# Designs tried in a protein design run: peptides against a protein of PDB entry 2FGR. Part 55

Target 1, 331 residues: chain A of PDB entry 2FGR
Amino acid sequence: SSVTLFGIVDTNVAYVNKDAAGDSRYGLGTSGASTSRLGLRGTEDLGGGLKAGFWLEGEIFGDDGNASGFNFKRRSTVSLSGNFGEVRLGRDLVPTSQKLTSYDLFSATGIGPFMGFRNWAAGQGADDNGIRANNLISYYTPNFGGFNAGFGYAFDEKQTIGTADSVGRYIGGYVAYDNGPLSASLGLAQQKTAVGGLATDRDEITLGASYNFGVAKLSGLLQQTKFKRDIGGDIKTNSYMLGASAPVGGVGEVKLQYALYDQKAIDSKAHQITLGYVHNLSKRTALYGNLAFLKNKDASTLGLQAKGVYAGGVQAGESQTGVQVGIRHAF

## One batch from the design tools (peptide; made by RFdiffusion4, then SolubleMPNN)

Design b1_p12_2_s4 (from b1_p12_2, 8 letters changed)
Fold by OpenDDE base, seed 5:
Structure b1_p12_2_s4 (fold): chain B 331 residues (1-331), chain A 12 residues (1-12)
Amino acid sequence: as target 1 above (331 residues)
Amino acid sequence: DKEILEEVLKLI
């Protein structure tokens, strides 16, 4: 058996020029290049090609020392793996987010990430962003000549909100092709939630692709989220992302990513563009800088996710500029 | 791209 302690401490100085009041926010923030985390993982060889595994991972907030506490809400799984693939039991990334967020060149973190995996509808479920689930069973296939898949089901355990009786039920999966420089994936998910105390289905479809040209990587996402409400009509968002990254001087990486969030329920678009640079001081330590611009149109109120400084919205139709400069250390 | 997304959305 093996046990590995691992983590990331990523802390930055962050600035955003507007909050919900139109005021600037600045300070020490967390998780600008990678989500800060502490984890334990291990495996046991059971013989015959079968392995048991565990994974416990929680978020670290380096700015306040986890003043609100520590938990394993990032992942808390036990698994069996072998030639059949891997079965996981416990809270984790849902299969769809686990695969499709891998196309985000900003690693679903900081002011630059693809924000499509969001609660677009004021959903009352704990995980209405489609990222993780409690009570999750997941299965991941091996890679067969590039082809791979993942499936998941999360039990609602009769969680109720208002008249909704299946809150937190997830069903979803992806199919993918991962071979050499190419990755492509289709993810489908449905999550049961509530909006305004009424049963609501959060349907999600995501297409992702990336190609590594060696000198640069291109990555893209196409997503639709649809909160199907019995009353008030559907809350639909079409999210698009295109990103490029390139190595710089063998020690750096530059990233440019654009995203469009077409928020159909409010007939409003938001445009996000982010320039990022990572400078590797070592295999484990990096300096980074991110510059993001978010242009809301019409009724759109999206804000950049400067975690630890400001992650709220802005006034409708307002533009927000964000900066993060930080240190990432992995252990 | 948009057509493929719309076709797959019709299958759900």
Scores: peptide ipSAE 0.000, ipTM 0.424, DockQ to the pose 0.012
Fold by OpenDDE base, seed 4:
Structure b1_p12_2_s4 (fold): chain B 331 residues (1-331), chain A 12 residues (1-12)
Amino acid sequence: as target 1 above (331 residues)
Amino acid sequence: DKEILEEVLKLI
């Protein structure tokens, strides 16, 4: 058996030029290049090719020292693995997000990430962004000649919000092909939630692909999220992403990513472009900078996610510029 | 779409 303590402390100085009042925000933020975390993980060989595993991981907020406390909400799983793959019990990334966020060159954090995995409809469920679930059972296949899949089910445990039952139920999965420089995936998910106290289905379909040319990597996402409401019609968002990354001078990485969020319920688009640079001082320590621009059109109010500084929306049709400069340390 | 490319080019 083994137990590994691991973590990342990622802290930055961040700026956004507009908040919901039109004012600038600046300060010390967290998780600009990678989500800051503390975790414990381990495995036990049970013989016959069977292994037990555990994984406990919580977010670290280096700006306030976790003033709101520490928890294992990032992952809290026990698992069995073998030639059949892996079964996980406990809170984790849902299979769809675990796979499809891997195409995000900004690691699903900071001001640069693909924001498609979002609560688009003011859903009242805790995980209406489609990223994680409580009470989750997950299964991941081995890789068979490049082909792999993951499936998950989360129990609602009779959670209710207003007249909505089954809140927090997840069902979803992906199929993928991962071979050498190529990755491609299709994910499908449904979550039960509530909007305005009424039952709502959060349906998600996501296509992702990436190719590593050695000198550069290209990555793309196509997503449709639909909150199906019994009253008031569907809230649909089509999200698109294209990104490129390239190594620079053997110790750096440059990233450029564009995303479009076509918010059908408000007939409004948002455009996000982010330039990122990471400079590796060592295998464990990096400096980074992110520059993001978010253009909202019409009724769109999206804000960049400068965690620890400002992660709210802006006024309708307003553009927001964000900067993060920080240190990432892994242990 | 040409329009998306033009909007991206205006953002750069």
Scores: peptide ipSAE 0.000, ipTM 0.405, DockQ to the pose 0.013
Fold by OpenDDE base, seed 3:
Structure b1_p12_2_s4 (fold): chain B 331 residues (1-331), chain A 12 residues (1-12)
Amino acid sequence: as target 1 above (331 residues)
Amino acid sequence: DKEILEEVLKLI
């Protein structure tokens, strides 16, 4: 058996020009290029191509030293893997999030990421962003000539909120083609939740694709999220993303990403544009900078996720500018 | 692309 201690400490100076009051916020933030984490993982060879695995991973908040405590809410899995693929038991990224966030050139982190994986409806479930689930069983196929898939089911364990009796149940999966420079995927998921104490289905469809031209990579996402409510009609958001990245001087990467969030229930759009740069000082240490612009229209109140500084909304129809400059270290 | 999204959206 092997046990590996691993982690990332990513800390930045961050600024946003508007909060919910219209005031600027600035300070020391976390997780601007990669989510800061501490983890333990290991494998055991059981013979015959079968392996056991474990993975325990929690988020680190370097700005406050984990003042709210430490937990393994990022991942807490035991697994079996072999020629059949991998089965995982425990809290993890849901299969749809694990695959479809891979097309986000900002790695679902900092002020620049695709924000489609969100609680759009004030859902009362703990994971109504569609990113992770408790009580999760996941299966991942091997790659067969480019084709691969992942499936997951999370038990609700009769969790209730108001009149909703199946809160936290997840079912979902993806199919993908990953071959050389091309990646393409379709993900489907449903999560049971509550909105206003009433049963609600969070339905999600996501298409992702990327192509690596060597000199640059293009990536795209198309997503619809629906919170299907028994009363008050559906809360639907269509999210679109297009991004490009390119290597710079063998030690850097530049990234540009645009996203559109068409929030149908409030007939309001938000536009996000992010420019990012990463400079590798080594294989483990990087400097980075992010510059993001979020333009809310009409009733839209979206805010950039400057974790550790400000991650709230803004006033309706207001635009927000965000900056992060930081250090990422991996161990 | 739009049609595939709309057809799959009819299944959801």
Scores: peptide ipSAE 0.000, ipTM 0.425, DockQ to the pose 0.012
Fold by OpenDDE base, seed 2:
Structure b1_p12_2_s4 (fold): chain B 331 residues (1-331), chain A 12 residues (1-12)
Amino acid sequence: as target 1 above (331 residues)
Amino acid sequence: DKEILEEVLKLI
């Protein structure tokens, strides 16, 4: 058996030029290049190619020293793995999020990431962003000549909100092809939630692809999220992303990513453009900088996610500029 | 549940 202590401490100075009042925010923030975390994991060889595993992971907030406490809400799983793949029991990334966020060149964190995995409808469920689930069973296949898949089901445990009786139920999965420079995936998910105390289905379809040309990588996402409501009509968002990354001088990486969020229920678009640079001081330590521009149109109020400084919205139709400069250390 | 599979298939 082995037990590994691991983590990331990622802390930055962040600035956004507008909050919900139109004022600037700045300070010390967290998780600009990678989500800060502390974890324990281990494996036991059971013989015959079977392994047991555990994984416990919580978020670290280096700006306040975890003033709100520490928990294992990032992942708390026990698993069996072998030639059949891996079965996991416990809170984790849902299979769709785990696979499809891998196409985000900003690692689903900081001011630059693809923001499609969001609660678009003021859903009252704890995980209505489609990223994680409680009470999750998941299965991941091996890679067979490039082909792989993942599936998940989360129990609602009769969680109720208003008249909704199945809140937190998740079903979803992906199919993928991962071979050499190519990755492509299709993900489908449904999560039961509530909006305004009424039962609502959060449906998600996501297509992702990337290709590594050696000198540069291209990556793309196409997503539709739909909160299906019995009253008031559906809340639909189409999200698109295209990104490129390239190595710089053997120790750096430059990233450029564009995203479009077409918010159908308010006939409003938001455009995000992010430039990022990572400078590796070692295999474990990096400096980074992110510059993001978010243009809201019409009724759109989206804000950049400068965690620890400002992660709220802006006034309708307002543009926001964000900067993060920080240190990432892995252990 | 057959219903949940049918709802996921209606997304395609």
Scores: peptide ipSAE 0.000, ipTM 0.408, DockQ to the pose 0.013

Design b1_p12_3_s1 (from b1_p12_3, 7 letters changed)
Fold by OpenDDE base, seed 1:
Structure b1_p12_3_s1 (fold): chain B 331 residues (1-331), chain A 12 residues (1-12)
Amino acid sequence: as target 1 above (331 residues)
Amino acid sequence: SELLELALKYAN
């Protein structure tokens, strides 16, 4: 049996040149290279190849010392694992996000990540970004010659918002092939939510692939999200990502990632391009810098996610430049 | 997409 205390403290100086009023924002932000976290995890060998596990993890906000409190909303699971794979009970990444965000070269955090996993429709559910779910049961298969899969179901527990009566229900999963330098996955998910107090389905399909050439890695994502509303028509977004990373001098990594967000409901596109560099001072400590450009077209108002400084939108059709320079320390 | 709708129909 084991119990491990673990975490990451990632804090940065961040700048964005425009907020919703067209003004610059700057200060101390968090989670620019990796999400800051504190967690407890452990396993118990039950014999016969069966193991019990637990995982409790919450986000750390180094800029304010978690002034709003601490919780285990990142993950709070108990599990059984063995030759059959792993079953998890509790709040976690949903299987689709757990697998498909792995193709994001910016680790789903900071100003450079793929932003497709988003609440595109002002959904009123707590997890309408499609990343995590409460009341979740998940199952992950072993790897069978490269092939693997994950499935999940989250209970709504009759949560209501307006006239919607199944808010928070999730069903989804992925199939994948992971073999050597190649990874490829297909994910499908539906969440029940509400928009304007009316029942809405958040449907998501995502394709991901990556290939590690040794000298460089290429990664890509194709995603469609659709908020299906009874009234007002569907809110559909097609998101695309292509990224490359390469090791530098044995102690660094450079990353370049482009994303396109085609927001069909407003017939507007946003383009994101990010250059990142990580310099490893040790196995546990790194310096990093991110430079991101976000160009909104037409009615698009997307903003870069400089957590702790500014993560809101900008004026329609405006561009935003963001910078993060920080320290990441793992323990 | 039709594919997504089909998949979700069977998943529900």
Scores: peptide ipSAE 0.000, ipTM 0.395, DockQ to the pose 0.013
Fold by OpenDDE base, seed 3:
Structure b1_p12_3_s1 (fold): chain B 331 residues (1-331), chain A 12 residues (1-12)
Amino acid sequence: as target 1 above (331 residues)
Amino acid sequence: SELLELALKYAN
């Protein structure tokens, strides 16, 4: 048996030129290149190719020293793995987000990520962004000549909000082809939630693909998220992403990513463009900078996620510019 | 490092 302590401390100076009042915000933020975390993990060889595992991981907030406390809400799993793949029990990334966020060149972190995995409808469930789930059972296949898949189910445990039952139930999965420079995936998921105290299904379909040309990598996402309400009509968002990354001088990486969020319920679009640079000082320490521009049209009020500084919306139809400059250290 | 790469895989 083994136990490993691991973590990342990522802290930055961040600026956004507009908040909900039209004022600038700036200060010390967290998790600009990678989510800051502290974790424990380990494995036990059970013989015959079977292994047991555990993983406990929580988010670190370096700007305030975890003033709101520490928990293992990032991941808290026990697992069995072998030639059959891996079964996990416990809170984790749902299979769809685990796979499909891998095409985000900003790793779903900071001011530059694809923001499609979002609560688009003021859903009242704890995980209505479609990223993680409580009470989750997950299964991941081995890779068979490139083909692989993951499936998950989360129990609702009869949780209710208003008149909505089955809140927190998740069912979803992906199929993928990962071979050499090519990756492509299709993900489908449904979560039971509530909006305004009424039962709502959060349906999600996502296509992702990437190709590594050696000198550069291209990546793309196509997603539809639909909050299906019994009353008031569906809240549908179509999200699109295209990104490119390239190594620089053997010690750096430059990234450029564009995303479009077509918010059908308000007939409004938002455009996001992000330029990022990571400079590796070592295998475990990096400097980074992100520059993001978010243009809201019409009734759109989206804001960049400058965690620790400002992650709220802006006024309808306003544009927001964000900057992060920081240090990432892994241990 | 292997640890960094593994940790980055779950960054979101």
Scores: peptide ipSAE 0.013, ipTM 0.396, DockQ to the pose 0.065
Fold by OpenDDE base, seed 2:
Structure b1_p12_3_s1 (fold): chain B 331 residues (1-331), chain A 12 residues (1-12)
Amino acid sequence: as target 1 above (331 residues)
Amino acid sequence: SELLELALKYAN
């Protein structure tokens, strides 16, 4: 049996030129290159190829020392693994997000990530961004000939909001091919939630692919999120991402990523482009910088996610520029 | 290195 303590402390100076009032925000932010975290994990060999595992992980907010407290909401799982794959019980990334966010070159954090995994409809469920779920059972296959899959189900436990029942129920999964430089995946998910106190299904389909050319990596995502409401029509967003990364001088990595969010319910688009650089001072410590531009059209109000500084929206049709410069340390 | 890579892989 082994227990490992691990974590990341990622803290930055961040700036955005516009908030919801049109004013600039700046300060010390968190999780610009990687989500700051503290975790415990362990594995016990049970013999015969069977292993038990646990994983407890919570987010760290270095700017305020976790003033709102610490929890294990990132992951709190117990698992069995073996030749059959892995079964996990507990709060975790849902299988779809776990796999499909891997194509995000900004690691689903900071001001540069793909923001498709979002609550597009003011859903009233706690995890209506489609990233994690409570009460989750998940299964991940081994990789066999490049093929792999993951499946998950989260119990709603009869949670209700307004007239909506089954809130928090998740069902979803992905199929993937991961072999050498190539990765490709298809994910499907449905989560039950509420909008305006009425039952709503959050449906999600995501395609992802990447190819590592050695000198550079190309990655892409195609996603549709649809909040199916009983009244008022569907709230649909089509999200697209294309990114490239390349190693620089053996110590650095440059990233460029573009995303388009076509918000059908408001007939409005948002364009995001981010340039990032990571400079490795060591295997565990890096400096980084991100420069992001978000252009909202028409009724779109999206904002860059400068966590710890400003992660809210902007006025409709406004553009936002964001900068993060920080230190990431892994332990 | 492996732990770092793993941690970075799940950095969302």
Scores: peptide ipSAE 0.008, ipTM 0.387, DockQ to the pose 0.062
Fold by OpenDDE base, seed 4:
Structure b1_p12_3_s1 (fold): chain B 331 residues (1-331), chain A 12 residues (1-12)
Amino acid sequence: as target 1 above (331 residues)
Amino acid sequence: SELLELALKYAN
């Protein structure tokens, strides 16, 4: 049996040139390169190839010392694993996000990440971004010659919002091929939620792929998210991402990522382009910088997610520039 | 959309 304490403290100085009022915001932010976290994990060998595991992980906010408290909302699982794969019980990344966010070169955090995993419809569920779920049972297969899969189901536990029932129910999974430099995955998910107090299904399909050429890595995502409302019609977003990363001088990594968010319900597009650089001072400590541009067209109001500084929207059709410069330390 | 609908139909 083993128990490991682990974590990341990632804190930055961040700037965005526009908020919802058109004013700049700046200050100390968190999680610009990796999500800051504190966790405990461990395994127990039960014999016969069977292992028990636990994982408890919460987000750290270095700017205010977790003034709002600490919890294990990132992951709180117990698991059994063996030749059959792994079964997890507890709050976690849903299988679709766990796999498909892996193609995001900005690690699903800061001002540069793919923002497709989002609550596009003012969904009233706690996890309407499709990233995590409460009351989750997950199963992950072993890797069979590159082929692997994951499946999950989250219980709604009769949660209601307005007239919507089954809020928080998740069902989803992915199939993938991971072999050497190649990764490719297809994910499908449905989550039950509410919009305006009315039952809504959040349907998601995501295709991801990456290839590591050694000198550079290419990564891409194609996603459709559809909030199917009982009344008012569907809210559909098509999201596209293409990114490249390359090692620099043996101690650095440069990343460039473009994303397009085609928001069908408002017939509006947003374009995101982010340049990132990570400089490794050691295996555990890095300096980083991110520069992101977000161009909203028409009625689009998307904002860059400068956590701890400003993560809200902007005025319709406005562009936003964001910068993060920070330190990441892992332990 | 059809692929998602098909997959969801079999998952339910």
Scores: peptide ipSAE 0.000, ipTM 0.391, DockQ to the pose 0.013

